# Peptides against a protein of PDB entry 2AZE: the designs that were tried, part 153

Target 1, 148 residues: chain A of PDB entry 2AZE
Amino acid sequence: AQECQNLEVERQRRLERIKQKQSQLQELILQQIAFKNLVQRNRHAEQQASRPPPPNSVIHLPFIIVNTSKKTVIDCSISNDKFEYLFNFDNTFEIHDDIEVLKRMGMACGLESGSCSAEDLKMARSLVPKALEPYVTEMAQGTVGGVF
Target 2, 101 residues: chain B of PDB entry 2AZE
Amino acid sequence: GRLEGLTQDLRQLQESEQQLDHLMNICTTQLRLLSEDTDSQRLAYVTCQDLRSIADPAEQMVMVIKAPPETQLQAVDSSENFQISLKSKQGPIDVFLCPEE

## One batch from the design tools (peptide; made by RFdiffusion4, then SolubleMPNN)

Design b1_p23_4_s1 (from b1_p23_4, 7 letters changed)
Fold by OpenDDE base, seed 5:
Structure b1_p23_4_s1 (fold): chain B 148 residues (1-148), chain C 101 residues (1-101), chain A 23 residues (1-23)
Amino acid sequence: as target 1 above (148 residues)
Amino acid sequence: as target 2 above (101 residues)
Amino acid sequence: SSSSKTFTIKGGLFSGIPKYTSP
C-alpha cells in the first residue's frame, strides 16, 4: 500500500509537470506563428507599396503598451539617464504585452482561442516545422495531448 | 494489479514528457533562429493602426514602452492614485504616445 | 493602503509580461 502510494505521488507530480510544459509549448508555438505571420504580412505590404513605411510610423518588437481614458491625468517622472520612469494615473489603466497585441490582430490565426477557420489552420501549420504540425492541429481542436 | 498499473503509467508518462521536451526544443530553436535573422527583425513591427485592436487612440490614450530585458515593471494601486514604475538595468527606456489617426 | 504587482521584462522576441488591469 505504501509503495503504491509513493508511486501515486510521483504520478501526480509528473502529470503536473507535463501540464506545465504543455502550456509553455503552446505559448511558444503561438509566439512563433504570430511572429512569422507578422513578418510575412509586413513583407507583402512593403512590396505592394514599393517602399517601407516611414520610420516613425511603426513600432518594432519588443514593446509594451499602456492604455487609459483620454481623460485620465498622467504625471510622469523620468531619471536623468532614463533608466527609471514613474507614472501616476488618476484613473484605471491597462497593460498589454506585444504578443497579446499580435494575438488580437489575428497574427496567431485564432489558434490561441481555438477559433481557427480552415484557412487559419492551414496558415498556422505552414508557419511551423513539420514536427509541430500535429500539435498545432490539436490546439485548434482543443484536444491537446494526443501527439505524445 | 495496482502496482503494475502504476508502474506502467509512470513509464508512459516519462515517454510522453520526453516527446514533449523534444517538441519544445524544436520550437525554441525556431525562435532563436528568428531572433538571429536580420531581415525578420526589420519586419517585426506593428503600426499605430494595429494597436486599435487593443484600444482606439480616438477614445483611449495609448502609450508605448520600449525597455531593455530585465527591466522591472511595478504596478501600484491605492486610494489616492494608480502608478507604474519602470526600472531598467541595461539601458535607457523609451516611451512615446501613439497619435490619433 | 496600497497594493503592488511586479513584472520583469524578459529577453527574446517578446517582452514577456502578463496582461494587467488596474483595479
Scores: peptide ipSAE 0.552, ipTM 0.921, DockQ to the pose 0.895
Fold by OpenDDE base, seed 1:
Formats: C-alpha cells, sequence, structure tokens
Structure b1_p23_4_s1 (fold): chain B 148 residues (1-148), chain C 101 residues (1-101), chain A 23 residues (1-23)
C-alpha cells in the first residue's frame, strides 16, 4: 500500500537522521572531555609550579596549525590590516585544528579511537554529566550505532 | 500487519531520537558553560611541546593561526605550488611559528 | 589547473576545521 511505502521512506529518513545525530553527539562528548581534561591538566600543572606559564609560551584555544617540512619554502603576503594572509608552499602541508591536537595529546582519553583503558574510561566518565556517562561507556565499548 | 509494524517502528525511532536530542542538549549546554567560564578559558591552552604530538619541530615547521570566527581559510593546490589563503572579516589574524627545541 | 577547498573557522570552543592534507 502507498501508506506503507510512505512510512518506510519516513523510517529510513529518521534512521539516517539518528545516525547523523549520533555522530554529532559523539563529537560533542569528545570535545567536552578533551576540553575539560586539558583544563584540568593545566590547572594541576600551574598549581604544582605555583604560577601560570608565561603568556607568550602558550597557545590558547581556539587555534589551527599548519605543518610542513622544515625544508619547505614558504612565501607569505600579509595585508596591512592583517585581515588577509596568503601563503605559498613549494611542498605539501597539513592543517589540523585544535580538537585534533587535543585528541592526539590524549585529552579525549582514547575514546575517539575506542582505545580506552579502565583508567581512561574512568577519567572520561568523570568529565561528563551523569546523564552522558552511559553513552561514554557505549562509545568505549563500540556499541554505539544502533537505535536506542 | 505491516502498517502496524511500521507505525510502531516509527514511534520507537521517535523515542530514540528524543533521547538523543536530550543528550545533545545536555552536552551543548555544558560546552556553552565552558565557553562562558573565564577560568576554563584561561586554562584552555597548549604548548609548543604539546604540538609536537602532531608534528615534531625537529622535522616539521609548525605554524599557528589564531583567527576570528567566520574567517575563511582556502587551501589551493596547483601544479606550481600549494597555497593557503586566510580572509577575516572580524579582525586581524595572528600567525606565528612554534620554535624548535 | 587549480583546485581549492574552503573552510570557515567557526565560533565556540574550537576552530572546527576538518583535517586537511594538501595533495
Amino acid sequence: as target 1 above (148 residues)
Amino acid sequence: as target 2 above (101 residues)
Amino acid sequence: SSSSKTFTIKGGLFSGIPKYTSP
């Protein structure tokens, strides 16, 4: 029946939307964990040092990085107001944003790759509201992907 | 019948999506609170040493870009060169290199 | 002869730029 066909289309639409939201939620959770973990790390470090780091020695979020070989020749043109930059590279480069850096630093506790130790998972859970803990557990177990 | 089955499936999917939306709301709220917390923002930093986890300055040059929101970054490749273009509308862009240690 | 990929730096806690490696 046409009605059943319409419902099947809607079902597929909803499944796809849910899948997208699952991915979004996972990323949001990773962002929260990574951010809080970073803050916690730095807070502890500053407490141990009894002082904050020199202002020009740190890079505050948000940021992006570009890396290339030290041998790469880079030409840079900058507008007078610094609103525009143009970089020319004679070799390949990579662009990474801040959250990727944090993930590689281990700030997301390996949750992003499903590589969590028991301690990593404990840390991850401690950095989210209680309502999100079950989902963090599912992420660590690799059981996210189905419909609730 | 088939209609009843599909109807039930849709109701279950609706409930699942509602739960998902709720969790997303909680998470986005937490992120917003973090963005508004001055102490958290003060402590939200990395060092050049941290950046070595991405690219070792002994082998790679690491350039840091601090740009206002809505800045456009265009990566262009051609047979002649590779290019990055940055265009900000809200303020100046800051670019600096992490030193090799 | 040239190809381009454009990104927009987003507001919020993070820059929100996807990983990119030049060809």
Scores: peptide ipSAE 0.551, ipTM 0.921, DockQ to the pose 0.897
Fold by OpenDDE base, seed 2:
Structure b1_p23_4_s1 (fold): chain B 148 residues (1-148), chain C 101 residues (1-101), chain A 23 residues (1-23)
Amino acid sequence: as target 1 above (148 residues)
Amino acid sequence: as target 2 above (101 residues)
Amino acid sequence: SSSSKTFTIKGGLFSGIPKYTSP
């Protein structure tokens, strides 16, 4: 009776913990794929150009971007040590982190939305250790969420 | 019975979580290796052209923020204006516009 | 009336903050 109830509570707790870890693992996998894919892209591009891009033309990870209309008035206050910034916008803005940018660039091979072509899936699998390949396949199929 | 079934479920969930933890360890190890690889870090960049996938620089201003870990970003929305506050604990914050602007 | 949301840059390979759009 009470013992069974306690075990049921624990069961649910463990299920939810597993679900959370599954979500975390998916993000980690996407990060790995996106990062490696980005590096490969840039390596190939530099090889083709026979030179690296100009230093001021690239943005290294990690970064965050804020976008708003060019008509938006932005006031910026910066501390003398640059440890603190305050931006005031008179219009709406958006914030995007680096991994979101990479995903939208297709660096995660569409795996984040389950929109992978056969070639995309092949690329994604090639960018992870063998042990993670089955999980990548499940992500592409949208079948992640089951119990191992 | 009920007790036996629940006990079995818990054992199975334990095994599943152990497998999951193993996969996570593999993944985190790979990410760590990437963070320690100087060549990878050198090549880990995007261009302003890449940022067009997020916002068109023809119509949008794109501001880039490079901040140390543990930096706090606070977005404040009021009837008067919209604000972003950045507070770093580990070093200076760098903010700039995309060079193509 | 004011509303605020705070994020922490986690570090590592990526910044690690969620998407945000002002109201």
Scores: peptide ipSAE 0.539, ipTM 0.919, DockQ to the pose 0.919
Fold by OpenDDE base, seed 3:
Structure b1_p23_4_s1 (fold): chain B 148 residues (1-148), chain C 101 residues (1-101), chain A 23 residues (1-23)
Amino acid sequence: as target 1 above (148 residues)
Amino acid sequence: as target 2 above (101 residues)
Amino acid sequence: SSSSKTFTIKGGLFSGIPKYTSP
C-alpha cells in the first residue's frame, strides 16, 4: 500500500542518517581519546624530566601540516597584517590535519583502524566516560552498528 | 502485517538514534571541557619528532600553520602550478618550519 | 587545467581539515 511505501522511504532515510551520526560519533571519540592520550603522555614526560620542553620546541594544537620534498621551491607572499598567505610550489605537496598526526602517532590507540592490542583497548576505554566504553569496544571489534 | 512491522521498525530506529544523540552529546561535552581546561591546553602539543610520523624532515620539508578559526585554506593545482592560499577573518596567521633533527 | 579545493578551519581542539594530496 501507499502508506507502507511511504514508511519504507522514511525507514531508509533514518537508516542513512543514523549511519552518518555513527561516523561522526566515531570521529569524536577518536578525537577525545587522541587528545587525552597526548596530554597524558606529555604530562608524564614533563614530570620525569622535571622540566617542560623548551618553548620553541613544541607545537600546540590546533595546527595544520604541509609537507613537500626538500627540493621543492616555495614562494611565499604575506600580507602586511598576516591575514593572508599565498604559497607557490613547483611540485606536489600534502596537507595533514592535527588529528591525523595524532592518529599516526598512535594517540588514538589504533582504534581508528581497529588494530588495538589488549593494552591499547584498555587505554582507550580509560580515556572516555563510562557511557562511551561499550562503543569503544565495538569500534575495536569492527562491530559498530549492532545497536540497530 | 507489513504496516505494523514497518511502524515497529521506525520506532526502534528512533530509539537507536536517540541513543546515538545521547552518546554524541556526552562526547561533545567532554571535548568542550577539554577546550576549557587550561592545563590540558598547555599540554596539548607535539614535537618535531612526532611530526616524523607524517613526514621525515630529513626527506621532506614540514611547514606548520597555525590559523584562527574560520580561516579559509584554498589549494589550487595545475600542471604547472601548485598553490595554497590562506585567508583569516579573525587574526594573524602564523607559519613556520619544523627544524630538522 | 586547474583544480581548486577550499577548506575552512573550524577551530576548537583540532583544525578540522581533511587530508589533501596535490595531484
Scores: peptide ipSAE 0.550, ipTM 0.921, DockQ to the pose 0.913

Design b1_p23_4_s2 (from b1_p23_4, 7 letters changed)
Fold by OpenDDE base, seed 2:
Structure b1_p23_4_s2 (fold): chain B 148 residues (1-148), chain C 101 residues (1-101), chain A 23 residues (1-23)
Amino acid sequence: as target 1 above (148 residues)
Amino acid sequence: as target 2 above (101 residues)
Amino acid sequence: GSSSKTFTIKGGLSSGVPSYKSP
C-alpha cells in the first residue's frame, strides 16, 4: 500500500514535469517557426527590392517593446553610461518581447492560438525538422498532451 | 495489480519524457544554428511598419529597448506611478521610439 | 502599496521576457 502510494506521488510528479516540458517545447517550436519565417520574409523582401533596407530603419532582434497611450506622460532618467534607465509613467503600460511581436505579426503562422489555416500549417511544417512536424500538427489541432 | 499498473504507467511516462527531451534537443539545436548563422542574424529584424501593424503609434506610443544579456528589467506599480527600471551589467542600453507613420 | 515584477533579459535570438501589463 505504501509502495503504491509512493509510486502515485512519483507518477503525478512526472506528469507535471512532462507538462512543463511540453509547454517549453511548444514555445521553442513557435520561436523557431517565427524566426525562420521572419528571415524568409525579409530575404524575399530584400530580393524583390534588390537592396537591403536602410540600417536605421530596421530593428534587429533581440529587443523588447513598451507600449502605452500616446497621451501617457513619461519621465525618463538615464545614467551617464546608459547602464541604467528609469521610466515613470502616469498611466498603464504593456511590455512585450520580440517573440510576442513576431507572433502578433503572424510569423508563427497562427500556431500559437490554434488559428492555422491549411496554408499556415503547411508553412509551419516546412519550417521545422521532420521530427518536429507531428508535434506542430498536434499544436495546430490543440491535442498536445492528450495522450497523457 | 495496482502496483503493476503504476509501474507500467511510470515506464510509459519515462519514455514519453525521453521523447520530449529528444524533440527539445532538436529544437534548441535549430535555434542555435540560426543564432550562429550570419546571414540569418542579418535578416532577423523587424521594421517600424511591423511595429505599427501591431501597435499603431497614432494611438499608442511604442518604445523599443535593446539591452545586453542579463539586463534586469523591473516593472513597478504603485499608487503614485507606474515604473520601469532597467539595469545592465554588460553594456549600454539603447532606447528609442517608433515614429508614427 | 507597491508591487514589482523583475525580469531578466536574455541573449541570443529572443529577449525572453514574458508579456506584462501594468495594473
Scores: peptide ipSAE 0.508, ipTM 0.917, DockQ to the pose 0.925
Fold by OpenDDE base, seed 5:
Structure b1_p23_4_s2 (fold): chain B 148 residues (1-148), chain C 101 residues (1-101), chain A 23 residues (1-23)
Amino acid sequence: as target 1 above (148 residues)
Amino acid sequence: as target 2 above (101 residues)
Amino acid sequence: GSSSKTFTIKGGLSSGVPSYKSP
């Protein structure tokens, strides 16, 4: 009886761990797709333009963005060595990292919400190794975890 | 019996987790390869136009932060003000605005 | 009083900071 109870606890622990790993895997897949799609887009654009963009016109990863209303008053304090920054806002703000920006740009092909078109899904599949294609399909269908 | 059933369930879950671990290893390997490829590094960028497409500077101010690894970012909310604090350990932080069109 | 949320910026391909919206 005690042995069965111990195994039941372990079973539940493993189920939760698997759920967490599924979430992590989905995020990793989205990152991979977004990065590769971004690189592909930029490569093609530079080839068409026959030159790279001006150095000060691009923002290389990694980065973070903060957005707020243009009417927001911001006070900024910076240390002498620029190791410390302090921003005070008189209104609400949002923080997003580079991956979130890429998702909103459509670089993850809408896979993050499981709302891919047929063309977007095809693109997403083409940007991952063959072993990951079934999982990408499941993500698009919203059926991830059905086999676990 | 019950014990046998639970034991079998745990074995099946172990196999499922091993499959997940394998897929995750594939993903992390691909990401590592991207990070180590000089061409990919050069091409891993967005433009101000890209940022305007998701946050229009005509209505929103967009501030870009480039900080070294292990930098601490603290967001503070109070009845008086909203605050962001950045503290780096490895080097200077770069902050700039994405201009409107 | 005030409330705070702290994030650590990672050093890989991405910053690794979850999206945050102030109240």
Scores: peptide ipSAE 0.508, ipTM 0.918, DockQ to the pose 0.927
Fold by OpenDDE base, seed 3:
Structure b1_p23_4_s2 (fold): chain B 148 residues (1-148), chain C 101 residues (1-101), chain A 23 residues (1-23)
Amino acid sequence: as target 1 above (148 residues)
Amino acid sequence: as target 2 above (101 residues)
Amino acid sequence: GSSSKTFTIKGGLSSGVPSYKSP
């Protein structure tokens, strides 16, 4: 019946939305872990050094990086007010934001790739509220994906 | 019947989504708190060594972009060229190589 | 021929730009 068909469409819509939200939640958790871990690392480092790092040696979030071969020829055009940039590359490039950089630095404890040691998982759990710990565990085990 | 089954499924999905929303709210709240914490902002940085660790410095060049919110980044691909366009509405964009590069 | 993808850099903690690799 038409009524059942309508409900089936709605069911599929909701399932897809839930799937998207699951992905978003996982990303948010990774961001939280990575950011808190970064802050913790830097706090500890500064305490050990009894000073902040030199200003020219650090890059504050947020930022984006573009990486390419050192052999890549890059032409750059910049507006007078620096509101507009145009880069031309003669070879491939990659763009990554700060979160991706943090992941690659291991700040997300390898949770994003399922490469968590016991210590990594312990750290990850310690950096989220209690309510999120089960989800972190599921992420580490690769068991996230179903509807609960 | 089929209708009753579907109705029940939808209710269950609604409950699942509500639980998911709750977890997301917890997470977003934590992120907001971090973003508003001055000390966390001060400590939210990476070093040049960090950037060198994620890219092979012998082979790769790393360009850093610091842009105001709502800056538009456009990547263009063609047979002739690869291009990145940046357009800011709120202020100047800063682009630089890692200071130690 | 050419193709393009546009991203909007967000404020806050992160730039909010997904990873991108040029073809």
Scores: peptide ipSAE 0.506, ipTM 0.916, DockQ to the pose 0.909
Fold by OpenDDE base, seed 1:
Structure b1_p23_4_s2 (fold): chain B 148 residues (1-148), chain C 101 residues (1-101), chain A 23 residues (1-23)
Amino acid sequence: as target 1 above (148 residues)
Amino acid sequence: as target 2 above (101 residues)
Amino acid sequence: GSSSKTFTIKGGLSSGVPSYKSP
C-alpha cells in the first residue's frame, strides 16, 4: 500500500514535469522558427536591395521594448556610468522582449496562437529539423497535451 | 495489479520524458547553432518600422533597451506613478527611441 | 501600496523577459 502510494506521488510529479517541459519545448520551437524566419526575411531583403541596411537603422537581438502612449510623460534619470536607469511614467506601459516582438511580427507563422494557414504551417515545418516537424504539426492542430 | 499498473505507467512516462528531452536537445542545439553563426547574428535584427508595426504608430511610442546579461529590470506600480528601474552589473545600458518617432 | 515585478535580462539570442503590462 505504501509502495503504491509512493509510486502515485511519483507519477504525479513526472506528469507535472512533463507538462512543464512540453511548454518549454513549444516556446523553444517558436523561438527557433521566429529567429530563422527573421534571418531569412532579412537576408532576402538585403539581397533584393543589394546591400545591407544602414547600421543605425536596425536593432539587433537581443533587446527589450517598452511601449506607452505618446502622450505619456516619461521622466528618466541615468547614472553617470549608465549602469542604472530609472524611468517614471505618468501612465501605463508595456514591456516586451524580442521574442514577443517577433511573434507579433508573424515570424512564428501564427503557430503561437494556432492561426497557421496551410502556407504558414509549411513555412514553420521548413524551419525546424525533421524530428521536430510532427510536434510543429501538433502545435498547429492544438493536439499537444497528451504524453507521447 | 495496482502496483504493476503503476510501475508500467512510470516506465511509459519515463520513455515519454526521454523523447521530450531529446526533442528539446535538438531544439536547443539549433538555437545554439544560430547564436554561433556570424551571418545569422548579423541578420538577426528588426527595424524601427517593425517595432512600430506591433503598436499603433500614431499613438504609441517605443523605447528600446539593450542591456548586458544579468541586468535587473524592475517594474513598479503604485497609486502615484509607474516606474521601470534598470540595474546592470556588467556594463552600460543603452536606451533609445527609433529615430523616426 | 505598491507592487513590483523583477526580471533578469538574459544573454543569448533573446532577452528572455516575459511580457508585462502595468496596471
Scores: peptide ipSAE 0.505, ipTM 0.917, DockQ to the pose 0.910

Design b1_p23_4_s3 (from b1_p23_4, 7 letters changed)
Fold by OpenDDE base, seed 2:
Structure b1_p23_4_s3 (fold): chain B 148 residues (1-148), chain C 101 residues (1-101), chain A 23 residues (1-23)
Amino acid sequence: as target 1 above (148 residues)
Amino acid sequence: as target 2 above (101 residues)
Amino acid sequence: GSSSKTFTIKGGLFSGIPSYKSP
């Protein structure tokens, strides 16, 4: 009886660990798709323009953004070595990292919300190794979570 | 029996986790390759136009922060004001405004 | 009252911090 109880605890622990890894894998897949899609987009754009964009017009990864109302007053204090920054806002703000920006740009093909079209899904599948394609399909269908 | 059933479940879960680990290794390998590819890194950028496409600069101001790894970002909320503190360990932090054109 | 939330930029291809909206 005690042995069975111990195994039941272990079973639950493993299920939870698998769930966590599934979440991690989904995020990794989204990162891969978004990154490759971004690179592909920019490559095509530069080819069409026959030139790269001006250096001061682009923001390379990694980055984060802070957005707030244009009416928000921001005070900024910077250390002399630029190792420390302090921003004071008189109103609310939002922080988003680069992958969130890419998702909102559609670089993850809507896979992050399971709202990808057939064409988006085809693109997403084309940006991952063959072994990951079934998982991409499951993400698109919202059926992730099954045990292999 | 109960013991046999649980043992079988654990074996199946172990196999599932191994498959999951394999997929994660494939994915992390791809990401590593991207990080090591100079052409990919050169092309890994967004534009101010991209940021404008997801936020209206006429109503929202967007600051861009480029900070080295292990930088600490602290958001503080008080009744008096809202704060963001950045503390880097590995190098200088760059902050700039994405302008509206 | 005052509340604080701390994030660490992970590095790599992406910054790796969750979205945050101040109250």
Scores: peptide ipSAE 0.571, ipTM 0.925, DockQ to the pose 0.918
Fold by OpenDDE base, seed 3:
Structure b1_p23_4_s3 (fold): chain B 148 residues (1-148), chain C 101 residues (1-101), chain A 23 residues (1-23)
Amino acid sequence: as target 1 above (148 residues)
Amino acid sequence: as target 2 above (101 residues)
Amino acid sequence: GSSSKTFTIKGGLFSGIPSYKSP
């Protein structure tokens, strides 16, 4: 009885760990797809323009964005060495990191929400190693989960 | 019996986790390779237009923060106002606004 | 009274912080 109880605890522990790893893997896949897709887009754009974009017109990864109403009053204090910033907002704001931005740009091909067209799915599959393609397909179908 | 069933379950879960770990290793390897590729890093950028496109360009402003690793970002909610605090350990922080067009 | 949430920028390819919406 005690042995069975111990094994049941271990079983639950492993199930939870697997669930966490599944979530992590999905995020890693999205990161890979989004990054490669972004690079591919920009490479093509630069080739078409026959030149890189102006230096001040682009933001390189990594970055974070804060968005708020254009009417929001922002007070900013900066340390002399620019190691510290303090922003005060009189209204609500949102913070998003670079990968979230890329997702919203469609760089993850809608895979993050299971909203992939046939073309999106084809693109997503093309941006991952063959071993990951089945998982990408499952993500697109919303069938990820459970035990392998 | 119950013991045998649990033992079998644990073996199956172990195999499943091993497969999962393998896939994760493949992913992390790919990401590492991307981080080491200078051409990819050069092309890893968005435009202000991109940033505006993910918000409401008519109603939203977008502030960009470029901070070194290990920078602490604290969001504070008070009854009076909302705050963001940034504290870097490795170097200066760069903050700028994406201009509206 | 106030509440706070702290994030650490991890670095790497991406900044690595979750999205946040102020209340």
Scores: peptide ipSAE 0.580, ipTM 0.927, DockQ to the pose 0.916
Fold by OpenDDE base, seed 1:
Structure b1_p23_4_s3 (fold): chain B 148 residues (1-148), chain C 101 residues (1-101), chain A 23 residues (1-23)
Amino acid sequence: as target 1 above (148 residues)
Amino acid sequence: as target 2 above (101 residues)
Amino acid sequence: GSSSKTFTIKGGLFSGIPSYKSP
């Protein structure tokens, strides 16, 4: 019947939406873990050093990085108000945002790639509210993707 | 029947989505709290050593871009040029190299 | 010819743009 057909369309729509939300949740969890882990690392480091780092020696979130060969020639044009920049490179470059940097630093405990040791998983779980711990476990096991 | 089966499936999917929404709300709340916590923000930093660690420090240079929200970044490539364009709408953009470089 | 890809910094806790590698 037409009613059943409509419900099947709705079913597919909901499945797709759930899949999207699963991806969003995973990214949000990774962001939370990475951020908290970074803060924890730095807090510990500052405690050990008994002082914060010099203000101009660190880069605070948020940021973006561009990396290229040290041999790359870069020409830069900047507007007077610094609202506009134009960079010309004579070779390839890469752009990474802050969360990507944190992931590569291991701040997400390898959860982003499913490469978690027992210690990594323990750390990851400790950095999220209790309600999110089961989902973190599923992420680590690679079992996320099914319907709850 | 078919109708009853589909109806039950939709109910189950609804419950699943509600659970996801709940978890997402918890997570977004935590992120918001972090963004509002001055101590966390003070400690939310990386070093140039950290930045270089993601690539070969001997071969790579790292440029840092700090730009306001809604800034547009355009990457352009052609047979002759590789280009990055930055256009801010809300304030000045800060670009610098790591001091160690 | 040339090709371009545009990203928008979204703000929030992180910058929120995907990684990009030039060809």
Scores: peptide ipSAE 0.575, ipTM 0.926, DockQ to the pose 0.893
Fold by OpenDDE base, seed 5:
Structure b1_p23_4_s3 (fold): chain B 148 residues (1-148), chain C 101 residues (1-101), chain A 23 residues (1-23)
Amino acid sequence: as target 1 above (148 residues)
Amino acid sequence: as target 2 above (101 residues)
Amino acid sequence: GSSSKTFTIKGGLFSGIPSYKSP
């Protein structure tokens, strides 16, 4: 019947929307964990050193990195107002944003790949509100995707 | 019947989506609070050593880009070379090299 | 010829662009 067909279409749309929101939530959780873990690490490090690092030795969020071979020749053109940049590379390069860097640093506790240890999972859970802890557990187990 | 089953499924999916929205709101709120906390912002940094740790320091150079929101980044592949173009709308862009150890 | 991929820095807490590897 036409009515059943309409509801089936709606069902499929809702399922897809839920899937998209699940992906978005996972990323938001990883951002929160990575950020808080970074702050915690730096706070502890500064306390142990009894002083903050030199201002020119640190890079504050947000940022983007470009990496390439040391042998890569790079030509740079910059506008007078520094609103425009053009880089030319004679070899391949990679671009990564700050959250990707933090993930690779282990700031997300390996949760992004579901490869966190028991200790990493404990840390991850401690960095989110209680309401998000079950979802963190599911992410670690790779069981996200069910209807909840 | 089939209609009743579909109707029930839709109701269940609606409840699931509402729960999901709630969790996202919680998470978004936490991120907002972090962005507004000056102490957190002060401590939200990486070092050049951190950057070198994710790229081979012996083989790779690392360039850092700090650009305002809404900046356009274009990566271009041509037969002659590879390019990165940056265009900002809100202010100047800062680019610097992570020094070698 | 040439091909291009364009990203927009979203801002906020993080830059918000996907990783990219040139071919």
Scores: peptide ipSAE 0.577, ipTM 0.926, DockQ to the pose 0.905

